# Peptides against a protein of PDB entry 2YKT: the designs that were tried, part 30

Target 1, 231 residues: chain A of PDB entry 2YKT
Amino acid sequence: SRSEEMHRLTENVYKTIMEQFNPSLRNFIAMGKNYEKALAGVTYAAKGYFDALVKMGELASESQGSKELGDVLFQMAEVHRQIQNQLEEMLKSFHNELLTQLEQKVELDSRYLSAALKKYQTEQRSKGDALDKCQAELKKLRKKSQGSKNPQKYSDKELQYIDAISNKQGELENYVSDGYKTALTEERRRFCFLVEKQCAVAKNSAAYHSKGKELLAQKLPLWQQACADPS

## One batch from the design tools (peptide; aimed at target 1 D109 R111 R188 F193)

Design b2_p12_4_s2 (made by RFdiffusion4, then SolubleMPNN; from b2_p12_4, 5 letters changed)
Fold by OpenDDE base, seed 4:
Formats: structure tokens, C-alpha cells, sequence
Structure b2_p12_4_s2 (fold): chain B 231 residues (1-231), chain A 12 residues (1-12)
């Protein structure tokens, strides 16, 4: 029946969230943590490299013939420091605004979805069973009427069951339809949340890239001329 | 069911 088909679709939505979306989201979070760790590793390695560059700048500053190049090397390291600060802000956002929030949502979601599905199933079954009972009673009444000397005595009761069946059928169809819409909304909420959090991360990432580009574009011409213009 | 009161995903 239409109701049965829509019921199966509703259950399949909940099943898809629990068995496909949530495990995939947990994996996504895990991959995000790995990515964060790798970026932290890059940050640490970069610090070592530019600290060593500062040391080269100190040596230049102590020289008699290359003193001005010390300032250039220090500027290079300082620009890196500023870029690194932007990266750290992006990483904080990545952790706090994406990973942590997704983890909080997915952690308890299995329990919620199980309860929601169970509630739906219980009520759907209750309405279905009540409908089946009325249909069965109507069938019994019709059998009694066919075997009766006065079938007319059952006519009013037959009409009552027909009306009850019609009402219960409509209620069941509406309930299942609403259940399906609710399930689809639950699924969409999860995807929308993911998209919105990714947008926030993307905004912060764009700020990091823009700041880096700006700082390097400003200083690079000066640094390129440093060797051609001895003091 | 108390599990229905668990934190939910934001409304659309």
C-alpha cells in the first residue's frame, strides 16, 4: 500500500543516517584530526627553519660587509611569524568551530535517532494494528450478516466500521507522511550543519591565505633588491 | 523517552 511504501522509505532514511552518515561523519572527524596534526607538524618544522634563518641574520648583522642583509633576513622571519599567526588562528577555528562541534553532535546522535525511530515505529504500528482490527471486525460482521435471517440489523454497525476504517486509514497515511518529512528534515539538518561549519573554516582559511599573499607581495620587491644595493 | 531530549542538530 501507499502507507506501507512510505513507511519503508521513512525507516530507510533513519537507517541511512545511522548506518551511513554517522559512521562517515566520524571518519571525517578522524581525518580532520589527522589533518590538524599534520598542519601542527608543518608549523613546528617551519619554526625551526625560520629560527635558523634568524641566526643567519644575526651573523650578517655582525659582519662588516653584509650588515644591512641582516635586517632583510630578520624581515623575512618576521613576515613568516605573522603568516604563522594567521595559520594558528585558522587551526583554532578548524578545531573549535568544526571538529569539536561535529564530535559533540555525532556522539549522542545514535541514541537520539534510535529513540526517534522507535517512537515512530511504535506509533505507526499502533495505528496500523488499530486499522487492521477494525478491518477484521468488519469482515466478521459481514460474515455474520450473510448467515443471518435479518441482515438489516447489522447495517448500522457496518457503516460505523466503514467510517472508522476510513478515518484510521487517513490518520495512518498522514502520520507516515509527516514521519517521512521529519526524517528527511533530520537528514538535511545534519548536512546543512556540516556545510555551515565548513563555510566558517573556509572564511578563516581565506583570511590566512590573503594575509600571507599581502605580506609577501609587499616585501618581496625590497628583498630582491637588497643584494644589488650594497650600503 | 529521555533520549529524545538529547542535543539536536540546529533547525533549518
Amino acid sequence: as target 1 above (231 residues)
Amino acid sequence: DPDLQLPRWPEL
Scores: peptide ipSAE 0.422, ipTM 0.936, DockQ to the pose 0.924
OpenDDE base, seeds 1, 2, 3, 5: peptide ipSAE 0.413, 0.422, 0.412, 0.409; ipTM 0.934, 0.936, 0.934, 0.934

Design b2_p12_4_s3 (made by RFdiffusion4, then SolubleMPNN; from b2_p12_4, 5 letters changed)
Fold by OpenDDE base, seed 4:
Structure b2_p12_4_s3 (fold): chain B 231 residues (1-231), chain A 12 residues (1-12)
Amino acid sequence: as target 1 above (231 residues)
Amino acid sequence: DEDLQLPRWPDL
């Protein structure tokens, strides 16, 4: 029937969220944590490299013929520090605004979805069983009427069952339809949340890249001339 | 059901 088909579709939405979306989201979070760890590794490695560059700048500053190049090397390290600070801010946002929030959502979601599905199933079954009972009673009444000496005796009761069946059928169809819309909305909320959080991360990432480009573009011409202009 | 009152995903 139409209601049975829509019921199956509704259950499939909940099952898809629980069995496909949530496990995939947990994997996404895990991959995000791995990515964060790798970027933290880059941060640490970069710190070592530019600290070593500072040491080279110190040596230049102590020289008689290359003293001004010490300042250039220090500027290079300082620009890196500023870029790195911007990266760290991006990583904080990545962790706090994306990973943590997704983890909080997905942790309790299985319990919520199980309860929501169970509630829907229980009420759907209750309405279905009530409909089936009325249909069965009508069938029994019709059989009794066919065997009766006075079938007209049962006519009013037959009409009552027909009306009850019609009403219960309509209620069941409406309930299942609303259930399906609710399930689809639950699914869409999850994807929209993911998209919105990714947009926030993208904005922070763009700020990091923009700051790096700006700082390097400003200083690079000066650094390129340093060897051509001995003091 | 107490589980129905758990934190939900934001409304659209």
Scores: peptide ipSAE 0.369, ipTM 0.921, DockQ to the pose 0.927
OpenDDE base, seeds 1, 2, 3, 5: peptide ipSAE 0.356, 0.368, 0.362, 0.351; ipTM 0.918, 0.921, 0.920, 0.918

Design b2_p12_4_s4 (made by RFdiffusion4, then SolubleMPNN; from b2_p12_4, 6 letters changed)
Fold by OpenDDE base, seed 4:
Structure b2_p12_4_s4 (fold): chain B 231 residues (1-231), chain A 12 residues (1-12)
Amino acid sequence: as target 1 above (231 residues)
Amino acid sequence: DPDLQLPRWPDL
């Protein structure tokens, strides 16, 4: 029936969220944590490299013929520091605004979805069973009427069952329809949340890249001329 | 059911 098919679809939405979306989201969070760790590793390695560059700048500053190049090397390291600060801000956002929030949502979601599905199933079954009972009673009444010497005795009761069946059928269809819409909304909320949080991360990432580009574009011409200028 | 009162995903 239409109601049975829609019921199946409703259950499938909940199952898809629980069995496909939530595990995939947990994996996404895990991959995000791995990515964060790798970026932290890059940060640490970069610090070592530019600290070593500062040491080269110190040596230049101590020289008689290359003193001004010491300042250039220090500027290079300072620009890196500023870029690194932007990266750290992006990473904080990535952790706090995406990973932590997704983890909080998915942690209890299995319990919520199980309860929601169970509630839906219980009520759907209750309405279905009540409908089936009325249909069965109507069938019994009709059999009794066919065997009776006075079928008209059962006519009013037959009409009552027909009306009850019609009403219960409509209620069941409406309930299942609303259940399906609710389930689809639950699914969409999850995807929308992911998209919105990813957008926040993207904005912070864009700020990091923009700042780096700006700082390097400003200083690079100066650094490129440093060796051409006599001391 | 208390599990229905668990934190939900934001409304659309």
Scores: peptide ipSAE 0.394, ipTM 0.930, DockQ to the pose 0.929
OpenDDE base, seeds 1, 2, 3, 5: peptide ipSAE 0.378, 0.388, 0.391, 0.365; ipTM 0.927, 0.929, 0.929, 0.925

Design b2_p12_5 (made by RFdiffusion4)
Pose (drawn by RFdiffusion4):
Structure b2_p12_5 (pose): chain A 225 residues (1-144, 151-231), chain P 12 residues (1-12)
Amino acid sequence: SRSEEMHRLTENVYKTIMEQFNPSLRNFIAMGKNYEKALAGVTYAAKGYFDALVKMGELASESQGSKELGDVLFQMAEVHRQIQNQLEEMLKSFHNELLTQLEQKVELDSRYLSAALKKYQTEQRSKGDALDKCQAELKKLRKKPQKYSDKELQYIDAISNKQGELENYVSDGYKTALTEERRRFCFLVEKQCAVAKNSAAYHSKGKELLAQKLPLWQQACADPS
Amino acid sequence: EVSSEYDSEYEE
């Protein structure tokens, strides 16, 4: 009887994956694409900014008394080119290693989940029907206490076997369904962890490049007196 | 102990 409760829980897990998880994953993929389109806009604009900044650096390079300011502005643009390309690296860890792999999985999953739930429902129903029939045949013999005919005993053995087979099938089906759910959350967490490692390398690169150059830049217009 | 890699394709 708890078996029937477990049977409904299992159907519910497959339904939750197909109707809640995969659609939300489709939405997450769409937000990721928008995010990358936006990140491309920033990388591009950062280019215009830094070229405008190099132009100022060229002007200071050609003047009397401000040449070293020209060098400071060159170095600012250079630091940004090095930071940016550590960002473009985190960016591709986003496209090829997260968005593409998610889209590939979710595409095949529709058919896989529809088929797995269906196969489970058919197998569970077939085992239940065979058990009910064996039990009906036994009830017929028994109707027309510590005694049992040869045939009654054979039915009792068969019912015991099929009941054990049905309960194991439902028990294993439930464990499998929870595992299908956990595998999909685990893959999402792993893909996010990978993008996160590259975000750590990007931010670490920025801290050190700036920690190196920033004090010299702050000194460039200090009072020499 | 559950792997992140999983089946997404149904093979007959």

Design b2_p12_5_s1 (made by RFdiffusion4, then SolubleMPNN; from b2_p12_5, 4 letters changed)
Fold by OpenDDE base, seed 4:
Structure b2_p12_5_s1 (fold): chain B 231 residues (1-231), chain A 12 residues (1-12)
Amino acid sequence: as target 1 above (231 residues)
Amino acid sequence: SVSAEYESEYVE
């Protein structure tokens, strides 16, 4: 029946969220944590590299013929320090605004969805069973009427059952239809949440890249000419 | 927003 098909569709939406979306989201969070760790590793490794660059700048500053190049090397290290600070800020946002929030939701969502599905199933079954009972009673009444010498005795009861069946059928169809819409909305909310959180990450990432570009664009011409200038 | 509605579902 149409109602049964829509019921199956509704259950499938909940099952898809529970069995496909949520496990995939957990994996996404895990991959995000790995990515965060790798970027933190980049920051640490960069510190060592630019500290070594500062040491080269110190040596230049101590020389008689390359003192000005010492300042250039220090500026290079300082610009990269500022870029790394922006990366750290981006990572904080990535952790706090995406990973933590998704992790909190996905942990709670399994219980929530299980309860929601169970509630829907219980009510759907209750309405279905009530409909089936009325249909069975009508069938019994019709059999009794066919075997009776006075079929007219059962006519009013037959009409009552027909009306009850019609009403219960309509109620079941409406309930299942609303259940399906609700399930689809639940699925959409989860995807929208993910998209919106990724947008926040993208904005923070853009700020990091922009700052790096600006700092380097400002200083690079000065650094490029340093060796051409007479000492 | 749709996101805000989703967030509120877990707040008792």
Scores: peptide ipSAE 0.081, ipTM 0.768, DockQ to the pose 0.352
OpenDDE base, seeds 1, 2, 3, 5: peptide ipSAE 0.050, 0.053, 0.055, 0.053; ipTM 0.685, 0.747, 0.753, 0.743

Design b2_p12_5_s2 (made by RFdiffusion4, then SolubleMPNN; from b2_p12_5 with S4A D7E E11V)
Fold by OpenDDE base, seed 3:
Structure b2_p12_5_s2 (fold): chain B 231 residues (1-231), chain A 12 residues (1-12)
Amino acid sequence: as target 1 above (231 residues)
Amino acid sequence: EVSAEYESEYVE
């Protein structure tokens, strides 16, 4: 029946969230944590490299013929420091605005969805059982009427059961329809949450890239000219 | 907006 099909669809939405979406989201969070760790590793390694660059700048500053190149090397290290600070801000956002919030949601969601599904199933079954009962009673009444010397005696009751069945069928269909819409809304909400959190991360990532671009665009021409200028 | 709605539902 139409109601049975829609009921199956409703249950499948909840099952898809619980069995596909949530496990995939957990994996996404895990991959995010790995990515964060790798970026932190890059940050640490970069610090060592640019600290060594500063040392080269110090040596240049102590030289008789390369003093100005010392300033260039220091500027290169300073630009790196500023870019790195922006990266750290991005990583904080990545952790706090995406990973932590997703982890909190996915942990609570299993219990919530199980309860929601159970509530829906219980009410759906209750309405279905009530309908089945009325249909069974109508069938019994019709059998009794066929064996009776006065079938007209049961006509009013037959009409009452027909009306009751029609009403209960309509109620069941409406309930299942609303249940399906609710389930789809639950699924959409979860995807929207992910998209919104990813947008926040993207905004912070854009700030990191913009800062790097601006700083390098400003300084790179100066650095490129440093060796061409006669000391 | 959707994010806030999703957060409120888990706290109740």
Scores: peptide ipSAE 0.038, ipTM 0.645, DockQ to the pose 0.330
OpenDDE base, seeds 1, 2, 4, 5: peptide ipSAE 0.000, 0.040, 0.037, 0.032; ipTM 0.296, 0.640, 0.644, 0.622; seeds 2, 4 fail the geometry check

Design b2_p12_5_s3 (made by RFdiffusion4, then SolubleMPNN; from b2_p12_5 with S4A D7E E11I)
Fold by OpenDDE base, seed 5:
Structure b2_p12_5_s3 (fold): chain B 231 residues (1-231), chain A 12 residues (1-12)
Amino acid sequence: as target 1 above (231 residues)
Amino acid sequence: EVSAEYESEYIE
């Protein structure tokens, strides 16, 4: 029946969230932590590289013929430091505003969804059983009427069962329909939350990239001319 | 409890 199919669809939405979405979200969080760790590692390794560049700048500054190139090398290292500071701020936001919040949500969600599904199933079954009972009673009544010498005796009671069945059928259909809408809303809320948190990360990432682009665009032409300029 | 915390302007 239509109600049975819609019931199956409703259950499948809850199952999809619990068995597909939540495990995938856990994996997403894990991959995010790996990404964060790698970026932190890059920052640390870069510090060593640019510290070594500063040392080369010191040597240039001590030379008789390359002093101005020392300043260029120092500027390169300083610009990198500023870019890395912005990256660290982005990583803090990535951790606190995305990973931590998603982790908290996914840990609590399994229990909630299980309870919500169980509640829906219990009420759906209750309404279905009540409908089945009325249908069974009507069938029994009709059998009695067919075997009776006075079928008219059962006519009023038959009408009462028909009305009750119609009402219960409508109630069941409405309940299952509302249940399906509710389940889809639950799924959408979770995706929307992910999208919103990812938007915040994207804004912070944009700020990081913008700062780097601005600093490098400002200085790179100067650095490129340093060797061409006569001492 | 958990569901209420997933409220978003996109589903209102």
Scores: peptide ipSAE 0.036, ipTM 0.613, DockQ to the pose 0.135
OpenDDE base, seeds 1, 2, 3, 4: peptide ipSAE 0.000, 0.038, 0.033, 0.036; ipTM 0.298, 0.650, 0.655, 0.639; seeds 2, 4 fail the geometry check

Design b2_p12_5_s4 (made by RFdiffusion4, then SolubleMPNN; from b2_p12_5, 4 letters changed)
Fold by OpenDDE base, seed 5:
Structure b2_p12_5_s4 (fold): chain B 231 residues (1-231), chain A 12 residues (1-12)
Amino acid sequence: as target 1 above (231 residues)
Amino acid sequence: EVPAEYESEYVE
């Protein structure tokens, strides 16, 4: 029946969230933590590289013929420091505003979804059983009427069962329909939450990239001319 | 314990 098919679809939505979405979200969080760790590692390794560049700048500053190139090398290291500071701020936001919040939600969600599904199943079954009972009683009544010498005796009661069945059928269909909409809303809410948190990360990432682009665009022409300029 | 609902401005 239409109600049975819609019931199956409703259960499948909850099942998809619990068995596909939530495990995938846990994996996403794990991959995010790995990405964060790698970026932190890049920051640390870059510090060593640019500290070594500063050392080269010191040597240039001590030379008789290359002093101005020392300042260029120091500027390169300083611009990198500013870019790395912006990256660290982005990583803090990535951790606190995305990973932590998603982790908190996914850890609590299994119990919530199980309870929600169970509540729906219990009420759906209750309404279905009540409908089945009325249908069975009508069938029994019709059987009695066919074997009776006075079938008219059962006519009013037959009409009452027909009306009750119609009402219960409509109630069941409405309940299952609402249940399906609710399940789809639960799924959408979780995706929307992910999208919103990822948007916050994207804004912070854009700020990091913009700052780096701005600083390098400002200084790079100066650095490129340093060797061509006479002392 | 009932966990807090997911927050979203895109869903009622």
Scores: peptide ipSAE 0.064, ipTM 0.717, DockQ to the pose 0.127
OpenDDE base, seeds 1, 2, 3, 4: peptide ipSAE 0.040, 0.038, 0.032, 0.033; ipTM 0.663, 0.648, 0.619, 0.626

Design b2_p12_6 (made by RFdiffusion4)
Pose (drawn by RFdiffusion4):
Structure b2_p12_6 (pose): chain A 225 residues (1-144, 151-231), chain P 12 residues (1-12)
Amino acid sequence: SRSEEMHRLTENVYKTIMEQFNPSLRNFIAMGKNYEKALAGVTYAAKGYFDALVKMGELASESQGSKELGDVLFQMAEVHRQIQNQLEEMLKSFHNELLTQLEQKVELDSRYLSAALKKYQTEQRSKGDALDKCQAELKKLRKKPQKYSDKELQYIDAISNKQGELENYVSDGYKTALTEERRRFCFLVEKQCAVAKNSAAYHSKGKELLAQKLPLWQQACADPS
Amino acid sequence: SEPEDPYADVEP
């Protein structure tokens, strides 16, 4: 009887994956694509900014008394080129290693999940029907206490076997369904962890490039007196 | 043919 409760829980897990998780994953993929389109806009504009800044650096390089300021502006642009390319690295860890792999999985999953739930429902119903029929045949023999005919005993053995088979099938089906759910959340967490490692390398690169160059830049227009 | 599990290589 708790078996029937478990049977409904299992159907509910497959339904939750197909109707809640995968659609939300489709939406997450769409947000990710928008995010990358936006990140491309920033990388492009950062280019225009830094070229405009190099132009100022060229002007200071050609002047009397401000040449070193020209060097400072060149270095600022250079630091940004180095930071940006550590960012483009985190960006491709986003496209090839996250968005593409998610899209590939979710594409195949519709058919896989519809087929797995269906196979489970058919197998569970077939085992239930065979058990009910064996029990009906036994009830017929028994109707027309510590005594059992040879045939009654054979039915009792068969019912016991089929009941054990049905309960194991429902028990294992539930464990499998929870595992399918956990595998999909684990893959999402892993893809996010990978993009996160590259965000750590990007931010670490920025901290050190700036920690190196920033004091010299702050000194360039200090009072020499 | 029966579909294969796309998440079969993922461990919880």

Design b2_p12_6_s1 (made by RFdiffusion4, then SolubleMPNN; from b2_p12_6 with D5N E11Q)
Fold by OpenDDE base, seed 2:
Structure b2_p12_6_s1 (fold): chain B 231 residues (1-231), chain A 12 residues (1-12)
Amino acid sequence: as target 1 above (231 residues)
Amino acid sequence: SEPENPYADVQP
C-alpha cells in the first residue's frame, strides 16, 4: 500500500543516517585528525629547518663579504615564521570549529536517531494496529449481518466502521508522510551542518594561503636580486 | 526523557 511504501522509505532514511552517514562522518573526523596531525608535523619540521636557516644568516652577517645576505636569510626565516603562525591559527580553527563540533554531534546523534526511529515505529504500528482492528470489526459485523434475519439492524454500525476506517487510514497516511518529511529534514540538517563547518574551514584556509602568497610575493623579488647587488 | 536532537538548531 501507499502507506506501507512510505513507511519503508521513512525507516530507510533513518537507517541510512545511522548506518551510513554517521559511520562515514566518524571516519571523516578520523581522517581530519590525521590531516591535522600531519600539518602539525609539517609545522614542527619547518621550525627546525628555518631555525637552521637563521643560523646560516648569522654566519653571513658575521662574514666580511656576505653581510647583507644575512639580512636576506633572516627575512626568509621571518616570512616563514609568519606563514607558520597563520597555519597554526588555521589548524586551531580546523580542530575547534570542525572536528570537535562534528565529534560532539555524531556521538549524540546515535542516541537521538535510535529514539526517534523507535518513536516513529511505535506510533506507526499503533495506528496500523488500530486500523486493522477496525477493519476486522467491520468484517465481523458484516458476517453477523449476513446471518441475521434483520440486516438493517447493523447498517448504522457498518457505516460508523466504514467512516472510522477511512479516518484511520487517512491519519496513518498523514503520519507516515509527515514522518518521511521529518526524516528527510533531519538528514538534510546533518549535511547542512557539515557543509557550513567546512565552509568555515575553507575561509580559514583561504586566509592562510592568501597571507602566504602575499608575503612571498612581496619579498621574493628582493631576495632574488640580493646576490646581484653586493654591498 | 528523549535524547535531544544535536542538529535541532541547524536549518535544513
Scores: peptide ipSAE 0.542, ipTM 0.940, DockQ to the pose 0.905
OpenDDE base, seeds 1, 3, 4, 5: peptide ipSAE 0.534, 0.538, 0.540, 0.541; ipTM 0.938, 0.939, 0.940, 0.940

Design b2_p12_6_s2 (made by RFdiffusion4, then SolubleMPNN; from b2_p12_6 with S1E Y7L E11K)
Fold by OpenDDE base, seed 2:
Structure b2_p12_6_s2 (fold): chain B 231 residues (1-231), chain A 12 residues (1-12)
Amino acid sequence: as target 1 above (231 residues)
Amino acid sequence: EEPEDPLADVKP
């Protein structure tokens, strides 16, 4: 029936969220943690590299003929330090604003969705059973009427059952339809949440990249000329 | 008690 099909669709939405979306989101979080770890590793490795660059700058500063190049090397290291600070801020945001929040919500969501589905199923079944009962009683009444010497005695009651069946059928269809809309809304809300959190990450990432670009754009021309101007 | 909607603040 139309109601049975819509019921199946409704259950399938909940199942898709619970069995596909939420596990995939957990995997996404895990991949995010791996990405964070890799970026932290880059940060650490970069520190060692630029600390070594500073040492080269010190040697240049101690030289007789390359003192000004020492300043250039120090500037290179300092710009990197500033870029790195922005990266660390981005990583903190990535952790706190995305990963932690996703992790917290996905864990709670399993319980919520299970309860929501169960509630829907319980009420759907209740309405279905009430309809079936009414249909069964109508069938019994019709059998009694056919065996009766006075069928008219049951006519009003037959009409009442027909009306009750029609109403209960309509109520069931409406309930299942609303249930389907609700389920789709639940699915959409979860994707919206993910998108919103990714937007926050994107803003922070943009700030990091912008700052790095600005700093390098300002200094790189100066550094490129440093060897052309002997002191 | 019904579990709270963890996404109640998220618009559909």
Scores: peptide ipSAE 0.352, ipTM 0.885, DockQ to the pose 0.871
OpenDDE base, seeds 1, 3, 4, 5: peptide ipSAE 0.346, 0.346, 0.342, 0.342; ipTM 0.883, 0.883, 0.883, 0.883

Design b2_p12_6_s3 (made by RFdiffusion4, then SolubleMPNN; from b2_p12_6 with D5N E11K)
Fold by OpenDDE base, seed 2:
Structure b2_p12_6_s3 (fold): chain B 231 residues (1-231), chain A 12 residues (1-12)
Amino acid sequence: as target 1 above (231 residues)
Amino acid sequence: SEPENPYADVKP
């Protein structure tokens, strides 16, 4: 029946969220943590590299013929420091605004969805059972009427059951339909949240990349000319 | 008490 099909669809939405979306989201979070760790590793490794570059700059500054190149090397290291600071800020945001929030939600959502599905199933079954009972009673009444010498005695009750069946059928259909809409809405909320948080990450990432590009664009031409202009 | 919807405030 239409109601039964809609019921199956409703259950499938909840099952999809529970069995596909949430596990995938957990994996997404795990991959995010891995990505964060890798970027943190880059930051650490970069620090060592540019600290070593500073040392080279110090040596240049102490030289008789390359003193000005010391300043260039220091500038290179400083620009990198600024870029790395921006990266660290991005990473903090990535952690706090995306990963942590998703992690909190996904853990809570398992409990919620289980309860929500159970509630829906219970009420759907209750309405279905009530309908079935009413149909059974009508059938019983009709059998009695057919065996009776006065079938008209049961006519009013038959009408009442027919009306009750119609109403209960309508209620069941409406409930299942609303349940389906609700389930789809819940699914959409999960994706919307993910998109919104990913947008925040994207903004922070854009800021990081923009700042780095700007800093390097300003300095790189100067650095490229440094060897051509001995002091 | 029923568990709270962690996405209740998210616009669909």
Scores: peptide ipSAE 0.546, ipTM 0.941, DockQ to the pose 0.886
OpenDDE base, seeds 1, 3, 4, 5: peptide ipSAE 0.537, 0.541, 0.544, 0.542; ipTM 0.939, 0.940, 0.940, 0.940

Design b2_p12_6_s4 (made by RFdiffusion4, then SolubleMPNN; from b2_p12_6, 4 letters changed)
Fold by OpenDDE base, seed 2:
Structure b2_p12_6_s4 (fold): chain B 231 residues (1-231), chain A 12 residues (1-12)
Amino acid sequence: as target 1 above (231 residues)
Amino acid sequence: PEPEDPFKDVKP
């Protein structure tokens, strides 16, 4: 029946969220943590590299013929420090605004969805059973009427059951239809949340990249000319 | 008590 098909669709949406979306989201979070760790590793390694660059700048500054190149090397290290600071800020945001929030939600979501599905199933079954019972009673009444010498005795009651069946059928169909819409909304909200949080990450990432580009664009021409200028 | 919807404030 239409209601049975819609019921199956509704259950499948909940099952898809619980069995496909949530596990995939957990994996996404795990991959995000790996990405964060790798970027943190880059930051650490970069610090060592640019600290070593500063040391080279110190040596240049101590030289008689390369003093100005010392300043260039210091500037290179400083620009990198600023870029790395932006990266660290981005990583904090990535962790706190995306990963942590997703992790909290996905952990709670299994319980919520299980309860929501169970509630829907219970009510759907209750309405279905009530309909079946009413149909069964009508069938019994019709059998009694056919065997009776006075069928008219049961006519009013038959009409009442027919009306009750029609109403219960309509209620069941509406309930299942609403259930399906609700389930789809549940699914959509989860994807929307992911998109919204990823947008926040994208903004922070853009800021990091923009700052780096700006700083390097400003200084790189100066650094490129430094060796051509005598001391 | 029913578990709270973790995504209750998210607009679809």
Scores: peptide ipSAE 0.437, ipTM 0.911, DockQ to the pose 0.901
OpenDDE base, seeds 1, 3, 4, 5: peptide ipSAE 0.429, 0.434, 0.433, 0.434; ipTM 0.908, 0.910, 0.909, 0.910

